# Peptides against a protein of PDB entry 3ZN8: the designs that were tried, part 56

Target 1, 125 residues: chain A of PDB entry 3ZN8
Amino acid sequence: LEEYDKIQKKMEDVMEGKGKLTLRDVYAQIIALRKMGPLSKVLQHIPGLGIMLPTPSEDQLKIGEEKIRRWLAALNSMTYKELENPNIIDKSRMRRIAEGSGLEVEEVRELLEWYNNMNRLLKMV

## One batch from the design tools (peptide; made by RFdiffusion4, then SolubleMPNN)

Design b2_p17_8_s3 (from b2_p17_8, 11 letters changed)
Fold by OpenDDE base, seed 2:
Structure b2_p17_8_s3 (fold): chain B 125 residues (1-125), chain A 17 residues (1-17)
Amino acid sequence: as target 1 above (125 residues)
Amino acid sequence: RKSELLRLIEEFDRKEL
């Protein structure tokens, strides 16, 4: 819970134009969400809450979990400088990250594109 | 523990700053 509150505050600060969202912040968020995964399953069993939350199919949950695992592998293959400043990741760095994580270069590109889109959206709000 | 390769790259990146 404390890690989640820190991440939420960081996102609020970025929306207010204070600071910058980094891939380190993304990594921390993914880890926090994975720690809450069991709690989300418990909340789905509370009568009344499970009807209000769109329950993704078990197959959609598996696909999402695999995608998150692949993104974590990419993030674990990045340097501190790359995590703090993702804009320095050129084609050579992207290929190294892909090779180090056992991913396709396109999957690393997708993660970086998602980050860039998220950072643009947070600055427009 | 980051791989030895990642550490060498991080040391290089720190020297360029």
Scores: peptide ipSAE 0.274, ipTM 0.807, DockQ to the pose 0.023
Fold by OpenDDE base, seed 5:
Structure b2_p17_8_s3 (fold): chain B 125 residues (1-125), chain A 17 residues (1-17)
Amino acid sequence: as target 1 above (125 residues)
Amino acid sequence: RKSELLRLIEEFDRKEL
């Protein structure tokens, strides 16, 4: 709960222009979500909410979990400087991260593109 | 905890600044 509240506050600060979303913040968010378990499973046990939320198939949950696992591997292969300033990640750094995480370079690029898009969206609000 | 390899890379990155 405390980690989740810190992430929410960080997102608010970024939307207000008081900060920048980093990959460290993304890492913390993923860990917080994993500790809470799939909130979808908790919400499915709440009467009435299980009807409103499309229950992802078990296969879709597994695919999502694998994607998160792969992104965590990439994040764990980054330096603190890279996590705080993802814009410094050039082709050489991206290759090192891919090799260290057992990912394709394209998957590391996809993570960075997702981060850049998210950070742009938060600044536009 | 980061690996020792990542620590060495970070030390290198600090020396280039």
Scores: peptide ipSAE 0.215, ipTM 0.772, DockQ to the pose 0.023
Fold by OpenDDE base, seed 1:
Structure b2_p17_8_s3 (fold): chain B 125 residues (1-125), chain A 17 residues (1-17)
Amino acid sequence: as target 1 above (125 residues)
Amino acid sequence: RKSELLRLIEEFDRKEL
C-alpha cells in the first residue's frame, strides 16, 4: 500500500509538471501491481466492481502477464542511468538490453515507445 | 543489485558525464 501511494504521488507530481516519469517509476509500478496480484483478484470478486469494469478474459490476462514479464526482463537489463533517463537509449544500448534480456530489439523499442507515449499523455493532463 | 556487466557500463556512463 505504501509503495502504491508513492507511485500515485509520483504520477500526480508528473501531471503537475513537478517531475518526469522514469522507467524506474514504471518498474516500481509493475512490482507494486504484482505484489497486489492476490488483492486484484479479490477486487474483481467484489460485487459491483466486476459489473463496472470489463474483466479481461483469462487469455488477455495471460498475454498481459507475459508482456509484463518481458518488460521486466528489459528493465532489469538496463543501467540506473538508462532507467532514470530513457532518452539516452540509442540503437546500441537497445540492442544490448535486448540481448541481455533475451528479447527482440523491437520489443525493447515497444517498451520505450509506450514510455514516451505515457509521458506525453501525462504532460497533456 | 545490478550485474557486474551493468555496473561496468554504469561506471563508463559516469565517466562520460
Scores: peptide ipSAE 0.230, ipTM 0.780, DockQ to the pose 0.023
Fold by OpenDDE base, seed 3:
Structure b2_p17_8_s3 (fold): chain B 125 residues (1-125), chain A 17 residues (1-17)
Amino acid sequence: as target 1 above (125 residues)
Amino acid sequence: RKSELLRLIEEFDRKEL
Protein backbone atom coordinates (compact mmCIF):
# COMPACT_ATOMS: atom_id res chain seq x y z
CA LEU B 1 0.00 0.00 0.00
CA GLU B 2 2.77 2.47 0.87
CA GLU B 3 4.61 1.78 -2.40
CA TYR B 4 1.37 2.21 -4.34
CA ASP B 5 0.71 5.60 -2.72
CA LYS B 6 4.25 6.77 -3.63
CA ILE B 7 3.72 5.73 -7.26
CA GLN B 8 0.34 7.49 -7.41
CA LYS B 9 1.84 10.68 -5.95
CA LYS B 10 4.69 10.51 -8.49
CA MET B 11 2.18 10.19 -11.34
CA GLU B 12 0.23 13.19 -9.99
CA ASP B 13 3.47 15.24 -9.77
CA VAL B 14 4.31 14.36 -13.41
CA MET B 15 0.79 15.28 -14.56
CA GLU B 16 1.17 18.65 -12.77
CA GLY B 17 4.56 19.22 -14.50
CA LYS B 18 6.48 18.97 -11.17
CA GLY B 19 8.64 16.08 -12.39
CA LYS B 20 9.34 13.49 -15.06
CA LEU B 21 8.64 9.78 -15.19
CA THR B 22 11.88 7.76 -15.25
CA LEU B 23 12.67 4.10 -15.83
CA ARG B 24 13.44 3.95 -12.10
CA ASP B 25 9.78 4.85 -11.51
CA VAL B 26 8.74 2.18 -14.03
CA TYR B 27 10.88 -0.38 -12.19
CA ALA B 28 9.30 0.58 -8.84
CA GLN B 29 5.81 0.31 -10.37
CA ILE B 30 6.47 -3.16 -11.80
CA ILE B 31 7.81 -4.38 -8.44
CA ALA B 32 4.78 -2.93 -6.61
CA LEU B 33 2.36 -4.59 -9.06
CA ARG B 34 4.13 -7.95 -8.61
CA LYS B 35 3.82 -7.63 -4.82
CA MET B 36 0.09 -6.88 -5.22
CA GLY B 37 -0.39 -9.83 -7.62
CA PRO B 38 -2.20 -12.03 -5.06
CA LEU B 39 -4.37 -9.08 -3.92
CA SER B 40 -5.44 -8.30 -7.50
CA LYS B 41 -6.71 -11.89 -7.81
CA VAL B 42 -8.67 -11.43 -4.56
CA LEU B 43 -10.19 -8.18 -5.88
CA GLN B 44 -11.42 -10.05 -8.98
CA HIS B 45 -13.48 -12.27 -6.65
CA ILE B 46 -15.27 -9.28 -5.06
CA PRO B 47 -18.88 -9.26 -6.35
CA GLY B 48 -19.43 -6.28 -8.68
CA LEU B 49 -15.75 -5.65 -9.52
CA GLY B 50 -15.49 -8.84 -11.60
CA ILE B 51 -18.31 -7.62 -13.86
CA MET B 52 -16.56 -4.28 -14.45
CA LEU B 53 -13.04 -5.69 -14.98
CA PRO B 54 -12.67 -8.18 -17.82
CA THR B 55 -10.69 -11.05 -16.31
CA PRO B 56 -7.74 -11.74 -18.60
CA SER B 57 -7.43 -15.37 -19.63
CA GLU B 58 -4.80 -17.48 -17.87
CA ASP B 59 -2.78 -17.43 -21.12
CA GLN B 60 -2.93 -13.62 -21.28
CA LEU B 61 -1.71 -13.45 -17.67
CA LYS B 62 1.23 -15.74 -18.51
CA ILE B 63 2.14 -13.68 -21.59
CA GLY B 64 1.94 -10.47 -19.54
CA GLU B 65 4.08 -11.95 -16.76
CA GLU B 66 6.73 -13.07 -19.28
CA LYS B 67 6.76 -9.61 -20.88
CA ILE B 68 7.22 -7.98 -17.44
CA ARG B 69 10.02 -10.46 -16.63
CA ARG B 70 11.82 -9.55 -19.89
CA TRP B 71 11.43 -5.81 -19.22
CA LEU B 72 12.81 -6.28 -15.68
CA ALA B 73 15.85 -8.03 -17.19
CA ALA B 74 16.39 -5.03 -19.49
CA LEU B 75 15.97 -2.54 -16.60
CA ASN B 76 18.43 -4.52 -14.45
CA SER B 77 20.96 -4.27 -17.32
CA MET B 78 20.79 -0.44 -17.38
CA THR B 79 23.07 2.02 -15.56
CA TYR B 80 21.67 4.43 -12.97
CA LYS B 81 22.20 7.28 -15.46
CA GLU B 82 20.21 5.40 -18.13
CA LEU B 83 17.37 4.63 -15.68
CA GLU B 84 17.18 8.29 -14.59
CA ASN B 85 17.56 9.73 -18.11
CA PRO B 86 16.45 7.15 -20.73
CA ASN B 87 16.90 9.70 -23.54
CA ILE B 88 20.69 9.02 -23.50
CA ILE B 89 20.12 5.41 -24.60
CA ASP B 90 21.49 5.26 -28.15
CA LYS B 91 21.89 2.25 -30.47
CA SER B 92 25.15 1.21 -28.78
CA ARG B 93 23.57 1.34 -25.30
CA MET B 94 20.47 -0.54 -26.55
CA ARG B 95 22.67 -3.31 -27.99
CA ARG B 96 24.63 -3.61 -24.72
CA ILE B 97 21.40 -3.72 -22.68
CA ALA B 98 19.94 -6.37 -25.01
CA GLU B 99 23.09 -8.54 -24.83
CA GLY B 100 23.29 -8.17 -21.03
CA SER B 101 19.61 -9.09 -20.56
CA GLY B 102 19.37 -11.89 -23.17
CA LEU B 103 16.83 -9.88 -25.21
CA GLU B 104 16.61 -8.77 -28.82
CA VAL B 105 17.47 -5.11 -29.50
CA GLU B 106 13.88 -4.70 -30.75
CA GLU B 107 12.54 -5.69 -27.31
CA VAL B 108 14.67 -3.01 -25.63
CA ARG B 109 13.44 -0.52 -28.25
CA GLU B 110 9.84 -1.56 -27.49
CA LEU B 111 10.37 -0.87 -23.75
CA LEU B 112 11.80 2.59 -24.53
CA GLU B 113 8.96 3.34 -26.94
CA TRP B 114 6.42 2.32 -24.28
CA TYR B 115 8.18 4.61 -21.77
CA ASN B 116 8.17 7.54 -24.22
CA ASN B 117 4.47 7.04 -25.02
CA MET B 118 3.57 6.82 -21.32
CA ASN B 119 5.55 9.98 -20.51
CA ARG B 120 3.81 11.85 -23.36
CA LEU B 121 0.39 10.64 -22.21
CA LEU B 122 0.97 11.78 -18.61
CA LYS B 123 2.02 15.26 -19.80
CA MET B 124 -1.13 15.67 -21.95
CA VAL B 125 -3.53 15.10 -19.04
CA ARG A 1 23.74 -5.31 -7.34
CA LYS A 2 25.33 -3.99 -10.56
CA SER A 3 27.62 -6.14 -12.69
CA GLU A 4 31.27 -5.18 -13.11
CA LEU A 5 30.53 -4.11 -16.69
CA LEU A 6 27.71 -1.83 -15.50
CA ARG A 7 30.01 -0.30 -12.85
CA LEU A 8 32.66 0.46 -15.49
CA ILE A 9 30.05 2.07 -17.75
CA GLU A 10 28.73 4.13 -14.83
CA GLU A 11 32.27 5.34 -14.13
CA PHE A 12 32.57 6.36 -17.79
CA ASP A 13 29.16 8.08 -17.67
CA ARG A 14 30.30 10.16 -14.65
CA LYS A 15 33.33 11.43 -16.62
CA GLU A 16 31.05 12.77 -19.38
CA LEU A 17 29.31 15.08 -16.87
Scores: peptide ipSAE 0.349, ipTM 0.844, DockQ to the pose 0.023

Design b2_p17_8_s4 (from b2_p17_8, 13 letters changed)
Fold by OpenDDE base, seed 1:
Structure b2_p17_8_s4 (fold): chain B 125 residues (1-125), chain A 17 residues (1-17)
Amino acid sequence: as target 1 above (125 residues)
Amino acid sequence: RRSVLLQLIDDFLRKEL
């Protein structure tokens, strides 16, 4: 609970322009969500998703759970400097992260693209 | 205020599911 509140406060600070979302923050959020249980259980705790999104199939939940595991592997293969400042991740770093995590370079690129999109969205709110 | 984490999850799910 304390970790969740700290993460929420940091996200509020980012929305207010008092900071930036980092991959360390993303990592902490994923870990906090994982403590709630599998993706299916996490989704049940999100108000309004069941109204706006069709209930994911069991196969979609498995795919989502696998993707989260892959992203955690990528994050675990990053240096502290990369987690705090993802903009330093060039093609060489991306390849190293992919090799260290057992992922394709494209999967690491997808994570970074998602992060960049999220960081843009948080600045627009 | 809607939890930013919930928004992040919503955006992730809309893209990936």
Scores: peptide ipSAE 0.099, ipTM 0.643, DockQ to the pose 0.394
Fold by OpenDDE base, seed 2:
Structure b2_p17_8_s4 (fold): chain B 125 residues (1-125), chain A 17 residues (1-17)
Amino acid sequence: as target 1 above (125 residues)
Amino acid sequence: RRSVLLQLIDDFLRKEL
């Protein structure tokens, strides 16, 4: 809970133009939320989400859990320098991360694209 | 306060729904 609150505060600071969201922050946030249990339990604890979105099917929950597992594997295969500065991750680094995590290079690229989009959105709000 | 994971979930749900 304390780790979750620290990461949430950091996200607020980034939205206010203070600091930078890193993949280390993303990793810590995922781990903190995984302590709440499976994706199904996490979704049940999100106020308003159950009103805005249809209840995911069991198959959609399985796909979501697998996606989280795969992204955690990629993050675990990154160096500290890459987690702090994801912009240094070139094609050679992406291939190494993919090999180390048992993922396709495209899946590592998807994670980095998501991170870049997230950082853009946080700076615009 | 939006969680990084909430945004991941939102992005996932937008792709799969």
Scores: peptide ipSAE 0.102, ipTM 0.656, DockQ to the pose 0.345
Fold by OpenDDE base, seed 4:
Structure b2_p17_8_s4 (fold): chain B 125 residues (1-125), chain A 17 residues (1-17)
Amino acid sequence: as target 1 above (125 residues)
Amino acid sequence: RRSVLLQLIDDFLRKEL
């Protein structure tokens, strides 16, 4: 609960222009969610998600869990400077992160694209 | 206020699932 409140406050600060969402913040969020258990249990605790999304199949949950695992591997392969300022991640850094995490470069790019989209969305609110 | 975390998760899930 305390970790969740910290995450929410950070997100509010970012929306108010008082901060920037970093990949460190993303990492902390994923870890906080993982403490609730597997994705299936996490989804049960998300109010309103069951209204907006059909109940995911077991196969979809497995895909989601694998994706979370892969993104955590990428994040764990990043330097502190990269986590705090993802904009420094060039093609060479992406390749290193991919190699270190056992991912394709495209998967690291996808994570960064997702992050950039989220950070844009938060600035529009 | 919608938890921005929940929105991030929703957006993640909508994209990946």
Scores: peptide ipSAE 0.107, ipTM 0.653, DockQ to the pose 0.406
Fold by OpenDDE base, seed 3:
Structure b2_p17_8_s4 (fold): chain B 125 residues (1-125), chain A 17 residues (1-17)
Amino acid sequence: as target 1 above (125 residues)
Amino acid sequence: RRSVLLQLIDDFLRKEL
């Protein structure tokens, strides 16, 4: 819970124009949430989600857990410099990360695209 | 307060639903 609160504060700081969200922050958040248990338990801790979204099937939860596992593999294959400054990740670095994580290059690209979209969204609020 | 995970879940659910 304390790690989660630190990450939320970091997101709030980024929304206020103080600093930037990094892939290290993303990694820390995923780890903090996984300490709460499987995705099914994490979803139960989110107020209002069960009202706004259909209850995910067991198969959808398995797919979600697999996606999280794959993203963690990619993050674990990044250097500290890449985690702190994801914008340095060129095609060569992306291929190395994919090979080191057992992922397709497209999956690493999807993670980076998501990160970029998140960082843009946080700066717009 | 929108969790990064909530946004991941939202993105996942938007693709799967």
Scores: peptide ipSAE 0.098, ipTM 0.651, DockQ to the pose 0.334

## One batch from the design tools (peptide; made by RFdiffusion4, then SolubleMPNN)

Design b2_p18_2_s1 (from b2_p18_2, 11 letters changed)
Fold by OpenDDE base, seed 1:
Structure b2_p18_2_s1 (fold): chain B 125 residues (1-125), chain A 18 residues (1-18)
Amino acid sequence: as target 1 above (125 residues)
Amino acid sequence: SSERKAALLRLIDELLRS
């Protein structure tokens, strides 16, 4: 759970305006999720949370795994500067990342859109 | 709070697995 603790701290700092979520953080989270499985299962073993979370269905897990695999390919094709500051990724960089990862440009765009949405949601919570 | 943490983690998990 150490990996999750680090991720939680980072996310909390972002929520409090003490930092920003980066794609490097996303990468770390994805790796952690692959090791630990769904966060809902992890949280159920942590006392004091008081929230019962439903577990994803097997089908949902499979869909998520494929999406995660593709996103990892994209992330592995990014430079350190891009991972730390995703907003610098323009159309040219996006195309390069897509080519390097074997993905469509739209898939890379989807990842970036997800990242941007995540940042918005973190500020909302 | 623990509740806030749980909510955040749930949100992330749901987004990743959508």
Scores: peptide ipSAE 0.121, ipTM 0.623, DockQ to the pose 0.321
Fold by OpenDDE base, seed 2:
Structure b2_p18_2_s1 (fold): chain B 125 residues (1-125), chain A 18 residues (1-18)
Amino acid sequence: as target 1 above (125 residues)
Amino acid sequence: SSERKAALLRLIDELLRS
């Protein structure tokens, strides 16, 4: 729960324009989710929220887990500078990350695109 | 609020699992 609270605070700061979501933040979120399990399961044990989340099927969980594993590999292959400032990741860096993580360049691109979309969405909400 | 926290985390969770 402490990890989730930290991540939540960071997300709120970003939404308020008091910071920037980084890939380090994404990494922390992924790790937290893996440790505690799907948020839906976590929230089911928290009374008073009144929010019911859909429970993903077991198959969806497996697919998601594999995707997360791949993204973690990519993140682990990034430099600290890249994690803090993903915008510096050009084609050369992307290729290096892909090679280091055993992923296709397209998979790394997908991660970065996901990050960018999430960052935009957080600022929009 | 707790609801806001849950909503943000839910969004992230959904994105991760998409």
Scores: peptide ipSAE 0.105, ipTM 0.606, DockQ to the pose 0.338
Fold by OpenDDE base, seed 5:
Structure b2_p18_2_s1 (fold): chain B 125 residues (1-125), chain A 18 residues (1-18)
Amino acid sequence: as target 1 above (125 residues)
Amino acid sequence: SSERKAALLRLIDELLRS
């Protein structure tokens, strides 16, 4: 719960433009999600939100969990500098990360593209 | 706000599980 609160504060700072989302933040969030399950279930227990959150099906959970495990392998193969500033990850670094994690280079590229898309969305919110 | 925070976390969760 303490870890979860720390992550929430960081996400709030990012949402307010006080901070930047990094892959380190993503890593922490993934770990929290694996421990606590889908955030939708967690948020259902928070009073005052007043919104209905959909819950994913069992099949969707399994697919998501597999993707999360693969992305964790990639993240575990990154250096601290790469986690803090993913923009420095070039083709050489991407290949190293893929080899170290047992993934295809395209899978690492997919993670980075997801991260970039997330940052674009955060600028709009 | 708490609502904005929740929305951001939900977005991340949904993207990771899609």
Scores: peptide ipSAE 0.121, ipTM 0.628, DockQ to the pose 0.343
Fold by OpenDDE base, seed 3:
Structure b2_p18_2_s1 (fold): chain B 125 residues (1-125), chain A 18 residues (1-18)
Amino acid sequence: as target 1 above (125 residues)
Amino acid sequence: SSERKAALLRLIDELLRS
């Protein structure tokens, strides 16, 4: 729950234009997800949200868990500077991260693209 | 809004699992 609170605060800051989501925040979220389960499940326990969040199937959860583990490996292969400022990750860094994590470069690219998309979405909310 | 925040968190969750 503490991790979720931190993530929520960070998201609020981003929404207010006071900061940006970092991959370190993503890392924290992944750890929180592993502890608490899907965010949808966590949110269901929060009174007053009033949102019906469909839960993914067990199979979808397993697939997602594998992807999360792979992304975690990528994140663990990043430097602190890269985690805080993912925009510095060029092709050379991306290749290094992929090699260090045992992933394809495209998988690392997908993570970064996801990150960028999330930041854009946060700014629009 | 709280609702938008929740929706965003859901979206993040879904994207992580896609």
Scores: peptide ipSAE 0.117, ipTM 0.626, DockQ to the pose 0.341

Design b2_p18_2_s2 (from b2_p18_2, 10 letters changed)
Fold by OpenDDE base, seed 5:
Structure b2_p18_2_s2 (fold): chain B 125 residues (1-125), chain A 18 residues (1-18)
Amino acid sequence: as target 1 above (125 residues)
Amino acid sequence: DEEKKAALLELIYELLRS
């Protein structure tokens, strides 16, 4: 719980424009959420979610769980330097990460694109 | 603080559902 609170504080700082979101932060947050249990249980702990987001079906939850596993595999295949500075990940690094995680290169690219988009959005806050 | 936490978690959720 203490570790979780530290991670949350970091994320709050990013949301306030006081910090920079890295893939390390993303990784840590996902791990913290997974400690709460499956995605269905995690969603129950998010205040106001029932108002803001539709309730996912069982099939959607399964798809979500699979995506979490796949992205965690990709993150686990990255170096510390890459997690801290994802912008250094070139085609060669992307291929290595894909091979190490058992994913397609396009899946790794999708993760990086999502990160870049999220980081841009957070900077506008 | 709690509201900001929820917003961030929502972003993660949107990633996972898309």
Scores: peptide ipSAE 0.108, ipTM 0.620, DockQ to the pose 0.390
Fold by OpenDDE base, seed 2:
Structure b2_p18_2_s2 (fold): chain B 125 residues (1-125), chain A 18 residues (1-18)
Amino acid sequence: as target 1 above (125 residues)
Amino acid sequence: DEEKKAALLELIYELLRS
C-alpha cells in the first residue's frame, strides 16, 4: 500500500507538470508494483478499476507479466545517464542494451516507444 | 487522489495493452 501511494504521488507530480517521467521513474514504479505481487494481484487492489478502465483478460495479464520481466531486463542493462535521459539512446546504445539484457533490439525499441507515448499521454492529461 | 489513481491506471493500461 505504501508503494502504491508513492507511485500515485509520483504520477500526480508528472501529470501536474511538476516533474518529468524518466525511465528511472518507470523502473522504480515497476519495481514497486512488482513488490505488490503479480499484475493480477496488483489490479485487485486498485479500487474502481472496472469503472475507469476495461478489465484486462487473463491472457492480457500473462502477456503483461512477460513484458514487464523483459522490460525490467532492459532497464537493468541501461546506464544511469540513459535512464535519466532516454533520448540519448541511439542505435548503438539500443543494441548494447539488447545484448546485455538478452533481448532483441526491437524489444528495446518497443520499450522506448512506449515511454515516449506515455510521456505524450501524460502531458495531455 | 482521483487524479493520481487515473494516472497510475493509464500507465498500467498502456503497459498491458497488446
Scores: peptide ipSAE 0.111, ipTM 0.622, DockQ to the pose 0.337
Fold by OpenDDE base, seed 4:
Structure b2_p18_2_s2 (fold): chain B 125 residues (1-125), chain A 18 residues (1-18)
Amino acid sequence: as target 1 above (125 residues)
Amino acid sequence: DEEKKAALLELIYELLRS
């Protein structure tokens, strides 16, 4: 509960433009969510989801679950410094992360690109 | 794929807000 509150506060700060979203923040929250069980169970505990997003099909849930698994693999292969400051991840680091996580380099690149895009969007809020 | 990534992040934020 305490850890959850910390994560929530951090996210609130980020959404208010008072902080920067890092991969560590994302990682921590994903781990917290995973304690609730698989994605299907997680979604059951999200009030208002039906208003924001259409109800996902079983296939979509499987895809989402796989995505979470792959993201966690990549994140678990990153150093603390990389999680805190993903901007330091160069081609060499990206290759290491990919090899350590069993992912393609392109998948790691895609994750980082997504992160950068999200961070830019958050700065506009 | 990018849309799915964004959706995942939205889910995280939505959960935190609830």
Scores: peptide ipSAE 0.090, ipTM 0.644, DockQ to the pose 0.085
Fold by OpenDDE base, seed 3:
Structure b2_p18_2_s2 (fold): chain B 125 residues (1-125), chain A 18 residues (1-18)
Amino acid sequence: as target 1 above (125 residues)
Amino acid sequence: DEEKKAALLELIYELLRS
């Protein structure tokens, strides 16, 4: 809980554009997006997205919302150091995060894999 | 950075769509 408060207090600092994406950045952006409302509303704020991508079904939106909630639980269970430098997360840390968030280890691994892929793709931006 | 934000949102969308 204390760690969570520290993360929240520093979220404003993360809102600045950084060259390298960290889980800290991901966390901050997800929180900011959640303030916009449901995923359907979030997607409406992306210019041109409706032209480039198909509209998600209601079921897809529900699945997506659940996935976001689960990933936020995982992120909330990480230390500030882990969020800033995810590569330090080994099997032991991953198990701790899973236990703390009520997720399976495989779900935490999935999040980390997603992050790695996303970070690579966003390097060009 | 709005461009980075848009890119992130697009990636999230793709994840949710899969």
Scores: peptide ipSAE 0.108, ipTM 0.634, DockQ to the pose 0.480; fails the geometry check

Design b2_p18_2_s3 (from b2_p18_2, 8 letters changed)
Fold by OpenDDE base, seed 3:
Structure b2_p18_2_s3 (fold): chain B 125 residues (1-125), chain A 18 residues (1-18)
Amino acid sequence: as target 1 above (125 residues)
Amino acid sequence: DEEKRAALLKMIYELLRK
C-alpha cells in the first residue's frame, strides 16, 4: 500500500531526527491500516511481529479496533492547524473536539497523551 | 533497520493493548 509506505518513511524520518510526528501523520497511518482490513488481518501480514512483540489477544484486538474508531472521530473533529501542531490544543479546544466527536474529554486527552508519548519514544530510538 | 521496524510495530501494539 503506497499510503502505508509514505507513513513508514515519515516515521523513519522522525526517528532519525528529521521533522516531527504530527496528528496528521497519525491520521494517515490509521487510514492506511484500515484499508488493509481489520487489525487482526493487518497484524498477520506483518513479518516478524510475533517474534518482536507479544501477540495481542482477540479481545485486545477488538478493544484496539474500537479505540481506533474513536480516535478517528476525534481526529476528524480537529482543525488542520491542530492536526499539524497538536501542542496548540488547550482545554477549550479539547472540549470542542470531544463535543464534536461525541467523545468524553478524557478520551481526547488519552489520544493526545499517547501522541506525546509516541513522539518521545520515536526520538529515543 | 530492525530497530526502526520494531518502533513502528510498537506504535501499532500500543494502540491495541489498551
Scores: peptide ipSAE 0.126, ipTM 0.634, DockQ to the pose 0.383
Fold by OpenDDE base, seed 1:
Structure b2_p18_2_s3 (fold): chain B 125 residues (1-125), chain A 18 residues (1-18)
Amino acid sequence: as target 1 above (125 residues)
Amino acid sequence: DEEKRAALLKMIYELLRK
């Protein structure tokens, strides 16, 4: 619960312009969530999920869990500079990260696209 | 704040939908 509150606070700070979401923040959030157990268990601790959004199916939860695992591998293969400023990640860096994490380049690209989309989403609220 | 909570939930949902 305390870890969840920290994640929520960080997101709120970013939304209010008090900070910028980085991949380091994403990493910290994922680690915090993982301490709460499987993604299914994490979602059970989020108030209002069943009211605001459709409940993910078991298959969706499994896919999400696998995606998180793969993204953690990518994040663990990034330099501190890349985590703090993901915009510097070019094609060459993506290839290195992919090779270091055992992922396809497209998977690293997907993570970066998700990150960019999250930043846009947070600014809209 | 309901909007802030919705945004966080949306972020998690986006992880799961693909």
Scores: peptide ipSAE 0.126, ipTM 0.644, DockQ to the pose 0.346
Fold by OpenDDE base, seed 4:
Structure b2_p18_2_s3 (fold): chain B 125 residues (1-125), chain A 18 residues (1-18)
Amino acid sequence: as target 1 above (125 residues)
Amino acid sequence: DEEKRAALLKMIYELLRK
């Protein structure tokens, strides 16, 4: 919980234009969320979610859980330098990460795209 | 605040499910 609060503050700072969200931050947040239990239980701890989003189906939860597991594998296959500076991840690095994590290169690309989109959206909140 | 947290987690959820 303490670690989660730290991550939340970091994200709030980024939303306020203070600092940069890295994949290290993303990794830490995912780990913190996983400690709260499966995705279904995690979602129960999100205040206002029921107002903001429809309750996900069981199938959607399973898909989400699998996505988290796969992204964790990718993140675990990244170097510290890559986690801190995801922009350095080129095609060669993506291939290495994919091979090391047992993922397709497209899945690694998807993670990076997600990260970029998240960074963009955080500035709008 | 709680609203910011909810918004952030919502965004993460929306991105993860795609």
Scores: peptide ipSAE 0.134, ipTM 0.642, DockQ to the pose 0.365; fails the geometry check
Fold by OpenDDE base, seed 2:
Structure b2_p18_2_s3 (fold): chain B 125 residues (1-125), chain A 18 residues (1-18)
Amino acid sequence: as target 1 above (125 residues)
Amino acid sequence: DEEKRAALLKMIYELLRK
């Protein structure tokens, strides 16, 4: 998965403070992961993860898979400018994205919160 | 760095589990 490795390298650079992670990067990463198969299969490709994290139940994996699918729908409904700079997403934009993706506004808010949390974590590593 | 990649993926996984 050449595309996956390129995205991972970029994310590593961000972790080192050499760049900023955007929702476009997140989108590309999710797509690359999805090409590997279901979430369960993706997790199997991560060395040591089974030791570092509790093994999710089948139901938890299904929930996670569905959540990823919903987030992809939201990301597909965003403009290029929004993907590159999520900070511009106000209440009006968030509502438009939700309506365009068939999601609740709260689900779009959750995605944005996740993105912000991820950026914070990347800066701490 | 594979270890760094694994750590990042772990973080993503933990965020997605919420």
Scores: peptide ipSAE 0.119, ipTM 0.630, DockQ to the pose 0.347

